# Peptides against a protein of PDB entry 1LOE: the designs that were tried, part 27

Target 1, 181 residues: chain A of PDB entry 1LOE
Amino acid sequence: TETTSFSITKFGPDQQNLIFQGDGYTTKERLTLTKAVRNTVGRALYSSPIHIWDSKTGNVANFVTSFTFVIDAPNSYNVADGFTFFIAPVDTKPQTGGGYLGVFNSKDYDKTSQTVAVEFDTFYNTAWDPSNGDRHIGIDVNSIKSINTKSWKLQNGKEANVVIAFNAATNVLTVSLTYPN
Target 2, 181 residues: chain A of PDB entry 1LOE as posed
Amino acid sequence: TETTSFSITKFGPDQQNLIFQGDGYTTKERLTLTKAVRNTVGRALYSSPIHIWDSKTGNVANFVTSFTFVIDAPNSYNVADGFTFFIAPVDTKPQTGGGYLGVFNSKDYDKTSQTVAVEFDTFYNTAWDPSNGDRHIGIDVNSIKSINTKSWALQNGKEANVVIAFNAATNVLTVSLTYPN

## One batch from the design tools (peptide; made by RFdiffusion4, then SolubleMPNN)

Design b2_p25_5_s2 (from b2_p25_5, 9 letters changed)
Fold by OpenDDE base, seed 4:
Structure b2_p25_5_s2 (fold): chain B 181 residues (1-181), chain A 25 residues (1-25)
Amino acid sequence: as target 1 above (181 residues)
Amino acid sequence: TKRIGFSATGNSRVDVVSVSFSSTL
């Protein structure tokens, strides 16, 4: 059994176990991915690679992650584009911005992406998002077009607590989000 | 072998306050 774990409760100015990409940086003990300006992409990667799939045995890891995030939009009626937790190849770089969340480049399935993401999508893109127009949580596999979605009500400026768990035996990914305050 | 990460785009401030991760292979 191979176990990997990490925890960051305060993000320091010299957070050496993160790789910052785009406009991502740390300030006030938080990881800031974007500021309140248009057309930005901010990302951060945990610096140590994670062994999620073993090509020799075919085994896939079970994992659980919990995190707290905040979206603070200057205008609650014009909130774009969203936030994403993702698992990607070790050499991953920022991808297309805007509705592609800096993680994908296509609404069509692209196996070469090798990227799985859980999106917290605040902006309705008619080409791929659920037709009800709701802000939503989505599970994305090699495409910005989610394989499953659930409506989510953004509480602007409030901390959201998220738990994501993957059970390899059942091939089920679970996502929960709560606003404790 | 993969990397775990966070991403955000758009016109709002997006912060991660804390994170924990555990995997078992």
Scores: peptide ipSAE 0.838, ipTM 0.979, DockQ to the pose 0.939
Fold by OpenDDE base, seed 5:
Structure b2_p25_5_s2 (fold): chain B 181 residues (1-181), chain A 25 residues (1-25)
Amino acid sequence: as target 1 above (181 residues)
Amino acid sequence: TKRIGFSATGNSRVDVVSVSFSSTL
């Protein structure tokens, strides 16, 4: 059994176990991915690589992650573009911005991406998002076009608690989001 | 071998307040 784990409850100015990309940085004990300015991309990676597949046995890792995030838009009626948790190749760099969330480059399935993301999408992109136009949670595999989505009501400026779990035996990924009272 | 991370784009302030992760192979 091989286990990898980490926890960060306060993000420091010299957070050595993070790799900052784009406009991502830490301030006031938070990881700030974007500021309230247009057309920005911000990312942060956990610095240690994670071994999720055993080539000898074919086993795939189980994982659980929990995190709290805040989207704070200056105009609640104009919120773009969204937030993601993702798993990507170790040398991953920021990808296309805007509706591609800095994680993907195509709506078409691209196996070479080798990237899985859970998106919290606040902006409707006609070309790939659910036709109802709702803000939504999506599961993305090698494409910005989600394999599954669920409507999500953004509470602007409020902390959202998320749990994502992957069960390798069933090949099921679960996502939960709550706004605590 | 992979890395995990967070990403955001657009016109809003997006913060991560806390995170925990555990994987078992």
Scores: peptide ipSAE 0.837, ipTM 0.979, DockQ to the pose 0.951
Fold by OpenDDE base, seed 2:
Structure b2_p25_5_s2 (fold): chain B 181 residues (1-181), chain A 25 residues (1-25)
Amino acid sequence: as target 1 above (181 residues)
Amino acid sequence: TKRIGFSATGNSRVDVVSVSFSSTL
C-alpha cells in the first residue's frame, strides 16, 4: 500500500510544496488564484507527484480531498469564470482561460489531456454548460464539458467547504459543497 | 503519475483557504 497525504491549513509566503502558475500566489495565509482586477488564469500545483495509477498492477488509487475556497466577486451580477480542483499530468501548464478555467482547451473529449477536474463554474458558456444556465459543480474528464453537473448557489465572499472522494473499486467520484455560514 | 492542483479564471478574487489530500494505492 502506497499512501500520499498532505495538508495546508495556512499558505505561507514561501510555500515550497506548491508550484505557482499564472497569477497564483500566496498572501495573508491564503492561496490566491485570481484577483478582481483583470481576467487572468491562476493555478497552483502540489509539488510532489501523486501516484494515482499503477501500470504494473492496474490499480487505481482511492483518494479524498477537502478544501475551503472563496469566490469574491466585486459585482455579484457579473461573476466569471470559476474555480477548479484538478488532477493532471505532472508537467501540466495553464491551459485556456475564461470558460475553460485554465484547465482545458476544448469541449471535445481529448484523451490526451489526461485531466480530471471538479469545476465550480460561475459563468454560463452556451456551448457546453447546462442549458438551465445555473452556476454549477461539474465533473470534467478530458473536456470542459462536464460529464455530470449539479446546480450550485454561489454565496459571494463566503467560504465553501468541499469534499471530493474517489472510490476506485466503484469508479465513483463524489463531491460535496457546503457553506457553514 | 499526476499532480493535483487548483485553478481559477475570470474577474473575481478566488482564494483557497485550506486543503487536505490523501491517496491510497
Scores: peptide ipSAE 0.837, ipTM 0.979, DockQ to the pose 0.930
Fold by OpenDDE base, seed 3:
Structure b2_p25_5_s2 (fold): chain B 181 residues (1-181), chain A 25 residues (1-25)
Amino acid sequence: as target 1 above (181 residues)
Amino acid sequence: TKRIGFSATGNSRVDVVSVSFSSTL
């Protein structure tokens, strides 16, 4: 059994186990992905590669992650574009186009992307988002067009607690989000 | 092998406050 585990409760000014991309950085013990400026992309990767798929055996890892994030929009009626947790190839790079959330670059399924994301999408993109226009949580597999979505009510400026778990035996990914305060 | 990450885009401040991760293969 191969196990990978890490925890960061306070993000330091020189966080050695993160790879910062785009405008991502740490300040005041937080990981700041974006500031309140239009057309920016910020990302951070855990520096150590994770063995999720074993090509020799075909086994897929079970995993669980929990995190707390905050979206703080100057205007609660104009919140773009969203936040994602993702798993991607080790050489993954930030992607442009706000609606792609910095992770994808197409609404078409592209197996070569080898990227899975859980999106917390605050901006309606008519080309791929659910037609009801709601802010939503989505599960994205090799495409910005989610394979499943659920409406989500953003609480601007509040900490959201998220748990994401993947069960390889059932091939089920679960996502929960709560606002405890 | 893969890397785990967080990403954000747009016009708002987006912070990650804390994170934990565990995987078993």
Scores: peptide ipSAE 0.836, ipTM 0.979, DockQ to the pose 0.935

Design b2_p25_5_s3 (from b2_p25_5, 9 letters changed)
Fold by OpenDDE base, seed 2:
Structure b2_p25_5_s3 (fold): chain B 181 residues (1-181), chain A 25 residues (1-25)
Amino acid sequence: as target 1 above (181 residues)
Amino acid sequence: TKRIGFSATGNSRVDVVSFSFSSTL
């Protein structure tokens, strides 16, 4: 059994176990991915690679992640583009911005992406988002076009608690989001 | 072998306040 585990309760000014990309940085004990200044991409990766699949045995890891995030839009009527937790190749770099959330480059399935993301999408992109136009949580596999979505009501400026669990035996990814306050 | 992380885009401030992860292979 191979186990990986970590917990970051405060993000320090020199957070050595993170790789910062784009405009991502730490301030006031938080990881800030974007600021309300312009359309940018901000990312941060946990520095240690995660062994998700064992090529020798074929085993796939079970995992659980928990995080709290805040989207704080100066204008609640104009909130773009969203936030995502993702799993990508170790050498992953920022991808297309805007509606692609800095993680993908296409709405078409691209197996070479090797990227899975859980998106918290605040902006409706007609070409791939659910037609109801709702802000939504989506599960993205090698495409910004989610394989499954669920409507999500953004509480602007409030902390959202998220739990994502993957069960390898069932191949089911579970996402939970709550606003405790 | 993968890396995990967060990404955000757009016109708003996006912060991560805390982050934990565990995996078992």
Scores: peptide ipSAE 0.848, ipTM 0.981, DockQ to the pose 0.936
Fold by OpenDDE base, seed 1:
Structure b2_p25_5_s3 (fold): chain B 181 residues (1-181), chain A 25 residues (1-25)
Amino acid sequence: as target 1 above (181 residues)
Amino acid sequence: TKRIGFSATGNSRVDVVSFSFSSTL
């Protein structure tokens, strides 16, 4: 059994187990991905690679991740574009910004992306988002067009607690989001 | 072999406050 685990309860200025990309940085013990300015991409990767799939055996890892995030928009009626937790190739770099969330480049399925994301999408993109226009949680596999979505009510400026779990035996990914306050 | 992480885009402040992960293969 190969196990990887870590816990970061606060983010320091010298957070050596993160790789910062784009405008991502740490301040006031938080990981800040974007600030309240338009047309930016901010990312951060856990520095150690994770062995998710064994090509020899076909085994896929079980995993659980928990995190707390905040989206704080100066105008609660103008919130773009969103936030993601993602799993990508080790050499991943920031991808297309805006509605592609810095993670994807296409709404068409592209297996060469080798990227899975859970999106917390605050902005309606007509070309791929659910037609009801709701802010939503989505599961994205090699495309910004989610394979499944659920409406989500953003509480602007509030901490959201997220748990994402993957069960390899059932091939089920679960996502939960709660606002404790 | 993959890396995990976070990304955000747009016009709002997006912060991650805490982060934990566990995987078994």
Scores: peptide ipSAE 0.848, ipTM 0.981, DockQ to the pose 0.952
Fold by OpenDDE base, seed 5:
Structure b2_p25_5_s3 (fold): chain B 181 residues (1-181), chain A 25 residues (1-25)
Amino acid sequence: as target 1 above (181 residues)
Amino acid sequence: TKRIGFSATGNSRVDVVSFSFSSTL
């Protein structure tokens, strides 16, 4: 059995186990991905690669991740574009901004992306988002166009607790989001 | 072999407050 685990409860000014990309940085014990300025991409990767699939045995890893995030928009009626947790190739770099969330480059399925994301999407993009226009949680596989979505009510400026779990035996990814306060 | 992480875009402040991960292969 091969196990990888870590926990970061406070993000320090010299957080050496993160790779910062775009405008991502740490301040006041938080990881800040974007500030209240338009047209930016901010990312951060855990520095150690994760072995998620064993080519010799065919085994796929089970995993659980928990995180707390905050979206704080100056105007609660104009919130763009969203936030993602993602799994990508080790050499991943920031991708297209805006509605592509810095993770994808196409609404068409692209197997060469080798990227899975859970999106917390605050902005309606007509070309690929659910037609009801709701803010939503989505599961994205090699495309910004989600394979499944669920409506989500943003609480502007509040901490959201998220748990994402993957069960390899059932091939099921579960996502939970709560606002505890 | 993969890396995991976070991304955000747009006109708002987006912070991650805490982060934990565990995988078993």
Scores: peptide ipSAE 0.848, ipTM 0.981, DockQ to the pose 0.953
Fold by OpenDDE base, seed 3:
Structure b2_p25_5_s3 (fold): chain B 181 residues (1-181), chain A 25 residues (1-25)
Amino acid sequence: as target 1 above (181 residues)
Amino acid sequence: TKRIGFSATGNSRVDVVSFSFSSTL
């Protein structure tokens, strides 16, 4: 049994266990992925690789992650593009195109991407997003086009508490988001 | 092996305030 566990309650100015990509950085004890500037991409990776799948045995890890995030848009009626938690190959790099959330580069399924993301999508992209146009939570497997979505009401500037859990035995990934206050 | 992390794009400030993770293989 291999276990990986960590908790970051404050993001320091020299956060050694993060790899910063794009415009991501830490300030005032927070991880800031983007500022209120157009056409920016910011990412941060936990520096240690995680063993999610064992190719020899076929075993897949159970995992749970909890995080709190804030989207603070200067204009609540124009909020682009969104936020995501993702799992990707160790050499993953930021991707361009705002609607791809910095993680994907196509709406077509590409198994070679080997990337799973939970998106918190604030901007409607006609080509792949749910037709109702709602802001939504999505589960993305090797494509920006979610395999499942649920409408989500953004509370601008408020802390959202998220729990994501994966049960390997059932192959079920659960996502919860709450605004406690 | 994989890496986990966060990404954001666009015209808004996006912050992560806290982050915990646990996995068992």
Scores: peptide ipSAE 0.847, ipTM 0.981, DockQ to the pose 0.938

Design b2_p25_5_s4 (from b2_p25_5, 10 letters changed)
Fold by OpenDDE base, seed 5:
Structure b2_p25_5_s4 (fold): chain B 181 residues (1-181), chain A 25 residues (1-25)
Amino acid sequence: as target 1 above (181 residues)
Amino acid sequence: TKRIGFSATGNSRVDVVSVSFSSVL
């Protein structure tokens, strides 16, 4: 049995277990991915690689992650483009910005991406997003076009608590989001 | 072998306040 775990409750200025990409950085004990300026991409990776597949046995890891994030838009009626949690190859670099969320480059399924993401999408992109135009949570596998989505009501400037769990035995990924009172 | 991470794009301030992760293989 191999286990990997980490926890960060306060992000320091010299957070050595993170790899910062694009405009991502730490300030005031938070990980800031983007600031309130147009057309930015910010990412951060946990520095240690994670072994999620055993080539000898074919076993896939179970995992659970919990995190708290805030989207704070200066204009609540113009919020773009979104936030993601993702799992990608170790040498992953920022991908296409805007509606591709810095994680993907195509709406078409691309196995070479080897990337899974949970998106918290605040901007409607006609070419791939659900037609109702709602802000939504999506599960993305090798494409920005989600395999499943659920409407989500953004509370601008408020902390959202998220839990993501993957059960390898059932091949089911679950996502929960709450705004605590 | 993979890395996990966070990403954001666009015109808003996006912060991660805290994170925990655990995997078992």
Scores: peptide ipSAE 0.838, ipTM 0.979, DockQ to the pose 0.954
Fold by OpenDDE base, seed 1:
Structure b2_p25_5_s4 (fold): chain B 181 residues (1-181), chain A 25 residues (1-25)
Amino acid sequence: as target 1 above (181 residues)
Amino acid sequence: TKRIGFSATGNSRVDVVSVSFSSVL
């Protein structure tokens, strides 16, 4: 059995177990991915690699993650582009910005991406997002076009609590989001 | 072998306040 676990409740100014990419940084004990400026990508990776899949046996890890995030838009009616939790190759770098959330480069399935993401998408991109135009949670596998989505009502400036769990036996990824206040 | 992370884009302030993670292979 191979296990990996970590917890960060306060993000320090020199957070040693994170790799900061793009405009990501820490301030006031938070991880700030983006500020209210145009055309930026901010990312942060946990520095230790995670063994999710064993090529010899085909076994896939079970995992659970929980996190709290805040989207604070200056204009609640103009919120772009979103936030995502992702699992990507160890050498992953920031990808296309805007609606691709800094994680993907295509709406077409691209197995070479080797990336899975849970998106919290605040901006409607006609080319791939659900046609109802709702802000949504999406599960993305090797594409910015989600394999499944659910409408989500953003509470601007409020803390959202998220739990993501993957059950390898059933191959089911579950996502929950709540606003405690 | 993978890395996990967070990403955001756009015109808003996006913060992560806390995180926990566990995996078992």
Scores: peptide ipSAE 0.839, ipTM 0.979, DockQ to the pose 0.945
Fold by OpenDDE base, seed 2:
Structure b2_p25_5_s4 (fold): chain B 181 residues (1-181), chain A 25 residues (1-25)
Amino acid sequence: as target 1 above (181 residues)
Amino acid sequence: TKRIGFSATGNSRVDVVSVSFSSVL
């Protein structure tokens, strides 16, 4: 059995176990991915690689992650584009911005991406988002076009608590989001 | 072998306040 775990409750100014990409940085004990000043891409990776799949046995890891995030839009009527938790190849770099959330480059399924993301999407992109136009949580596999979505009501400026769990035996990814306040 | 991470785009401030991760292979 191989286990990997980490926890960061306060993000320090020199957080050595993170790889910062784009405009991502730490300040005031938080990981800040984007600011309100311009449209940008901000990312951060946990520096240690995670062994999710064992090529020798074919086993896939079970995992659970919990995190708290905040989206704070200066204009509640114009909130773009969203936030993601993702799992990608170790050499992953920022991808297309805007509606692609810095994680994908296409709405078409691209197996070479080898990327899974849970998106918290605040902006409706007609080409791939659910037709109801709701802000939503999506599960993205090798495409920005989610394989499954659920409507989500953004509470601007509030902390959202998220739990994501993957059960390898059932191949089911579960996502929960709550606003405690 | 993968890396986990967070990403955000757009016109708003997006912060991660805390994170915990655990995997078992």
Scores: peptide ipSAE 0.837, ipTM 0.979, DockQ to the pose 0.931
Fold by OpenDDE base, seed 3:
Structure b2_p25_5_s4 (fold): chain B 181 residues (1-181), chain A 25 residues (1-25)
Amino acid sequence: as target 1 above (181 residues)
Amino acid sequence: TKRIGFSATGNSRVDVVSVSFSSVL
């Protein structure tokens, strides 16, 4: 059995267990991915690699993650582009194009991406997002085009509590989001 | 092996306040 566990309740100015990419940085005990500036990408990776898939046995890890995030838009009627939790190859790099959320680079399925993301998408991209135009939570597998989505009402400037769990036996990923305040 | 991460794009301030993660293989 291989177990990986970590917790960060306050992000320090020199957070050694994070790899910062793009405009990501820490300030005031938070991980700031983006500031209120157009056309920016910010990411942070946990520095230690995670063994999720064992190619020798075919086993896949069970995992649970919980986190709290805030989207604070200067204009609540113009919120772009979104936020993601993702699992990607160790050499993953920030991607351009706001609608790709810094994680993907195509709406076409690309198995070589080896990337899974849970998106919290605030901006409607007609080429791949649900046709109702709602802000939404999506599960993305090797594509920005989600395999499943659910409408989500952004509370601008409020802390959202998220729990994501993956059950390898059932191959089911669950996502919950609440605004406790 | 993989890495876990957070990403954001666009015109808004996006912060992560806290995180916990656990995996069992």
Scores: peptide ipSAE 0.836, ipTM 0.979, DockQ to the pose 0.937

Design b2_p25_7_s1 (from b2_p25_7, 7 letters changed)
Fold by OpenDDE base, seed 3:
Structure b2_p25_7_s1 (fold): chain B 181 residues (1-181), chain A 25 residues (1-25)
Amino acid sequence: as target 1 above (181 residues)
Amino acid sequence: MNFLKELPDYVRIGFSATGNSRITI
């Protein structure tokens, strides 16, 4: 079993090899996924493929990743749609439809998607989001309809710290989100 | 079953965002 651990602190072109899709871009300090305009999709992928599991042996990797994020919404009362950390086929392409966060294209389970995501969802989509309407963190497996969610209170313009860890032995994905200030 | 087995053996990881806000990582 392979363990991968990495932290994301800044995204300079001279430091990381990224594949940008849609409106995503980078400065020496930060990766910017979207601009403050409606109907935008932005993605960035690490260019190096990761051996996440071995279909011959059944072995699955462990991993830990950490990053910070800022959501800066022009209107705090209308914040759409959020973002994901996602794992997908090497030839993955951005998807349309804001509520799908640029990753999925169905609320129904679709094994052909072959995509897993941790969503940080700021917009309530009645068709698939938790009925309480809360902004939430979700675990998505081949569907924008999360297999598990937890309410999360967005602090607009504030930096959040995230740690995502997967334990292959327990099949548990842990997401930690904190606002340090 | 381990849900990472829903993925291909080799994958890419990254970030994706939509909407009306500036989202930085």
Scores: peptide ipSAE 0.782, ipTM 0.971, DockQ to the pose 0.842
Fold by OpenDDE base, seed 1:
Structure b2_p25_7_s1 (fold): chain B 181 residues (1-181), chain A 25 residues (1-25)
Amino acid sequence: as target 1 above (181 residues)
Amino acid sequence: MNFLKELPDYVRIGFSATGNSRITI
């Protein structure tokens, strides 16, 4: 096995290790995924491929990544749709927008998607989201319908800190979200 | 089964967002 660690804090205009897709761009040393326009997708990928597991040996990587985010909604009572941290094939392209967050195309499990995501979902989609209607963090495996979710209270315009860690030995993905201010 | 085995051996990681809000990482 191997351990991979990322600290995602700055994405300036001279950033050379990002692939932008859709509406993703950089401004003021920050990565902006969306610009408050509906029916669009914004994505940014690290350009370097990651050896996440070895199908010959069965070894799986451990990893930890951390980042901050801000969701700035024009109307705090109507916030859609959210964002993901996702892992996908190297040639991945934007998928369905809206509630699919640009990473999936179905609420049904689709092994050909080969995509894992941690979603920070701000919009309740009746067809697949938890019935309590809460904004939530979800773990998605080849489907926009999460295998596990946790309620989360959005603080509009405030910076959140996130840590995502995967332990290969236990097959447990841990997501921590805090608002320090 | 380890759910990372749902992925290819080699992957890219990133962020994806949609909707009516400005989302900054």
Scores: peptide ipSAE 0.780, ipTM 0.971, DockQ to the pose 0.858
Fold by OpenDDE base, seed 2:
Structure b2_p25_7_s1 (fold): chain B 181 residues (1-181), chain A 25 residues (1-25)
Amino acid sequence: as target 1 above (181 residues)
Amino acid sequence: MNFLKELPDYVRIGFSATGNSRITI
């Protein structure tokens, strides 16, 4: 059985051709998604479409990608809302802001969304987030309400390293996050 | 079933952020 795979060793402003949406922009140093203004959405897409699966054969891709991020909150005890690494239709446009992170419009499963996301959620939304109120990493499938979450301790202004890998055989998406400094 | 099958065959990947903080990749 054939298996499609892709690997992005580094997802950064100087590594990819990007499509910017909303407030997203780049310098030679960093890709900036937001500029510390509430009720805005910033997005950046890798311009090349990816063949993620084949509906004729049923084959699904494996993949691995890595990136770094920094969250600079003006107030360390008031951090909202977070960001996602997401996968969506080629013609995807910004969706609902705030707690929906610009990628979803509902907490209810909606197959027409056709969107999968790894969220790095810094703000507790009572309607759908884990009841412990922790900042968390979540896996989102066609809904802002994650199918799985893991608590994560934000270090404001510090650089985090992330690796995301998907294994098609097991249907498992793995997320690794570390603060090296 | 693989949850990636919820997607179309061809997709784009990227980042999306909201809120009151500057988020850089």
Scores: peptide ipSAE 0.782, ipTM 0.971, DockQ to the pose 0.749
Fold by OpenDDE base, seed 5:
Structure b2_p25_7_s1 (fold): chain B 181 residues (1-181), chain A 25 residues (1-25)
Amino acid sequence: as target 1 above (181 residues)
Amino acid sequence: MNFLKELPDYVRIGFSATGNSRITI
């Protein structure tokens, strides 16, 4: 039936309503998620809770968000692990590190996770990633094992533009990624 | 089923990163 819509402005150092977890922090110029150390997690959350759907009426929200990112790997032949844009319970805390990207704890579907993520995955995990071994964008629903993936060529140290939009009527999540320069 | 119904009614959104590379938003 009817849906609501919201738009989240670009995350950055000018944001006054962020919750930082783990290694996440801001400088005057950028929001930084990692300290480039394996098995650690860095996260940043928009502090305002979002009414994503209404269990009483069944209404589901539409949304659109955009951001830029840079992945700066010291060794282009050993790039791990990536990052996510994610949606989770209001009291969400950092989860398993490494290939689980700090968001999930299992490759098996776990409805109690109550988490949806768009992953930008730079490291091939044999147990759950696409068998071609490509770096990829994935849609994750209650599991680090994506329900859908698309190969993506990382440009180390370059700025990428991302737009994520969800259409509740069609149940379609769209992700666009471009390197403008 | 709409996969956002896998979530609670109220949520927070954000970013999460791991690994050996500096990731900046």
Scores: peptide ipSAE 0.781, ipTM 0.971, DockQ to the pose 0.744

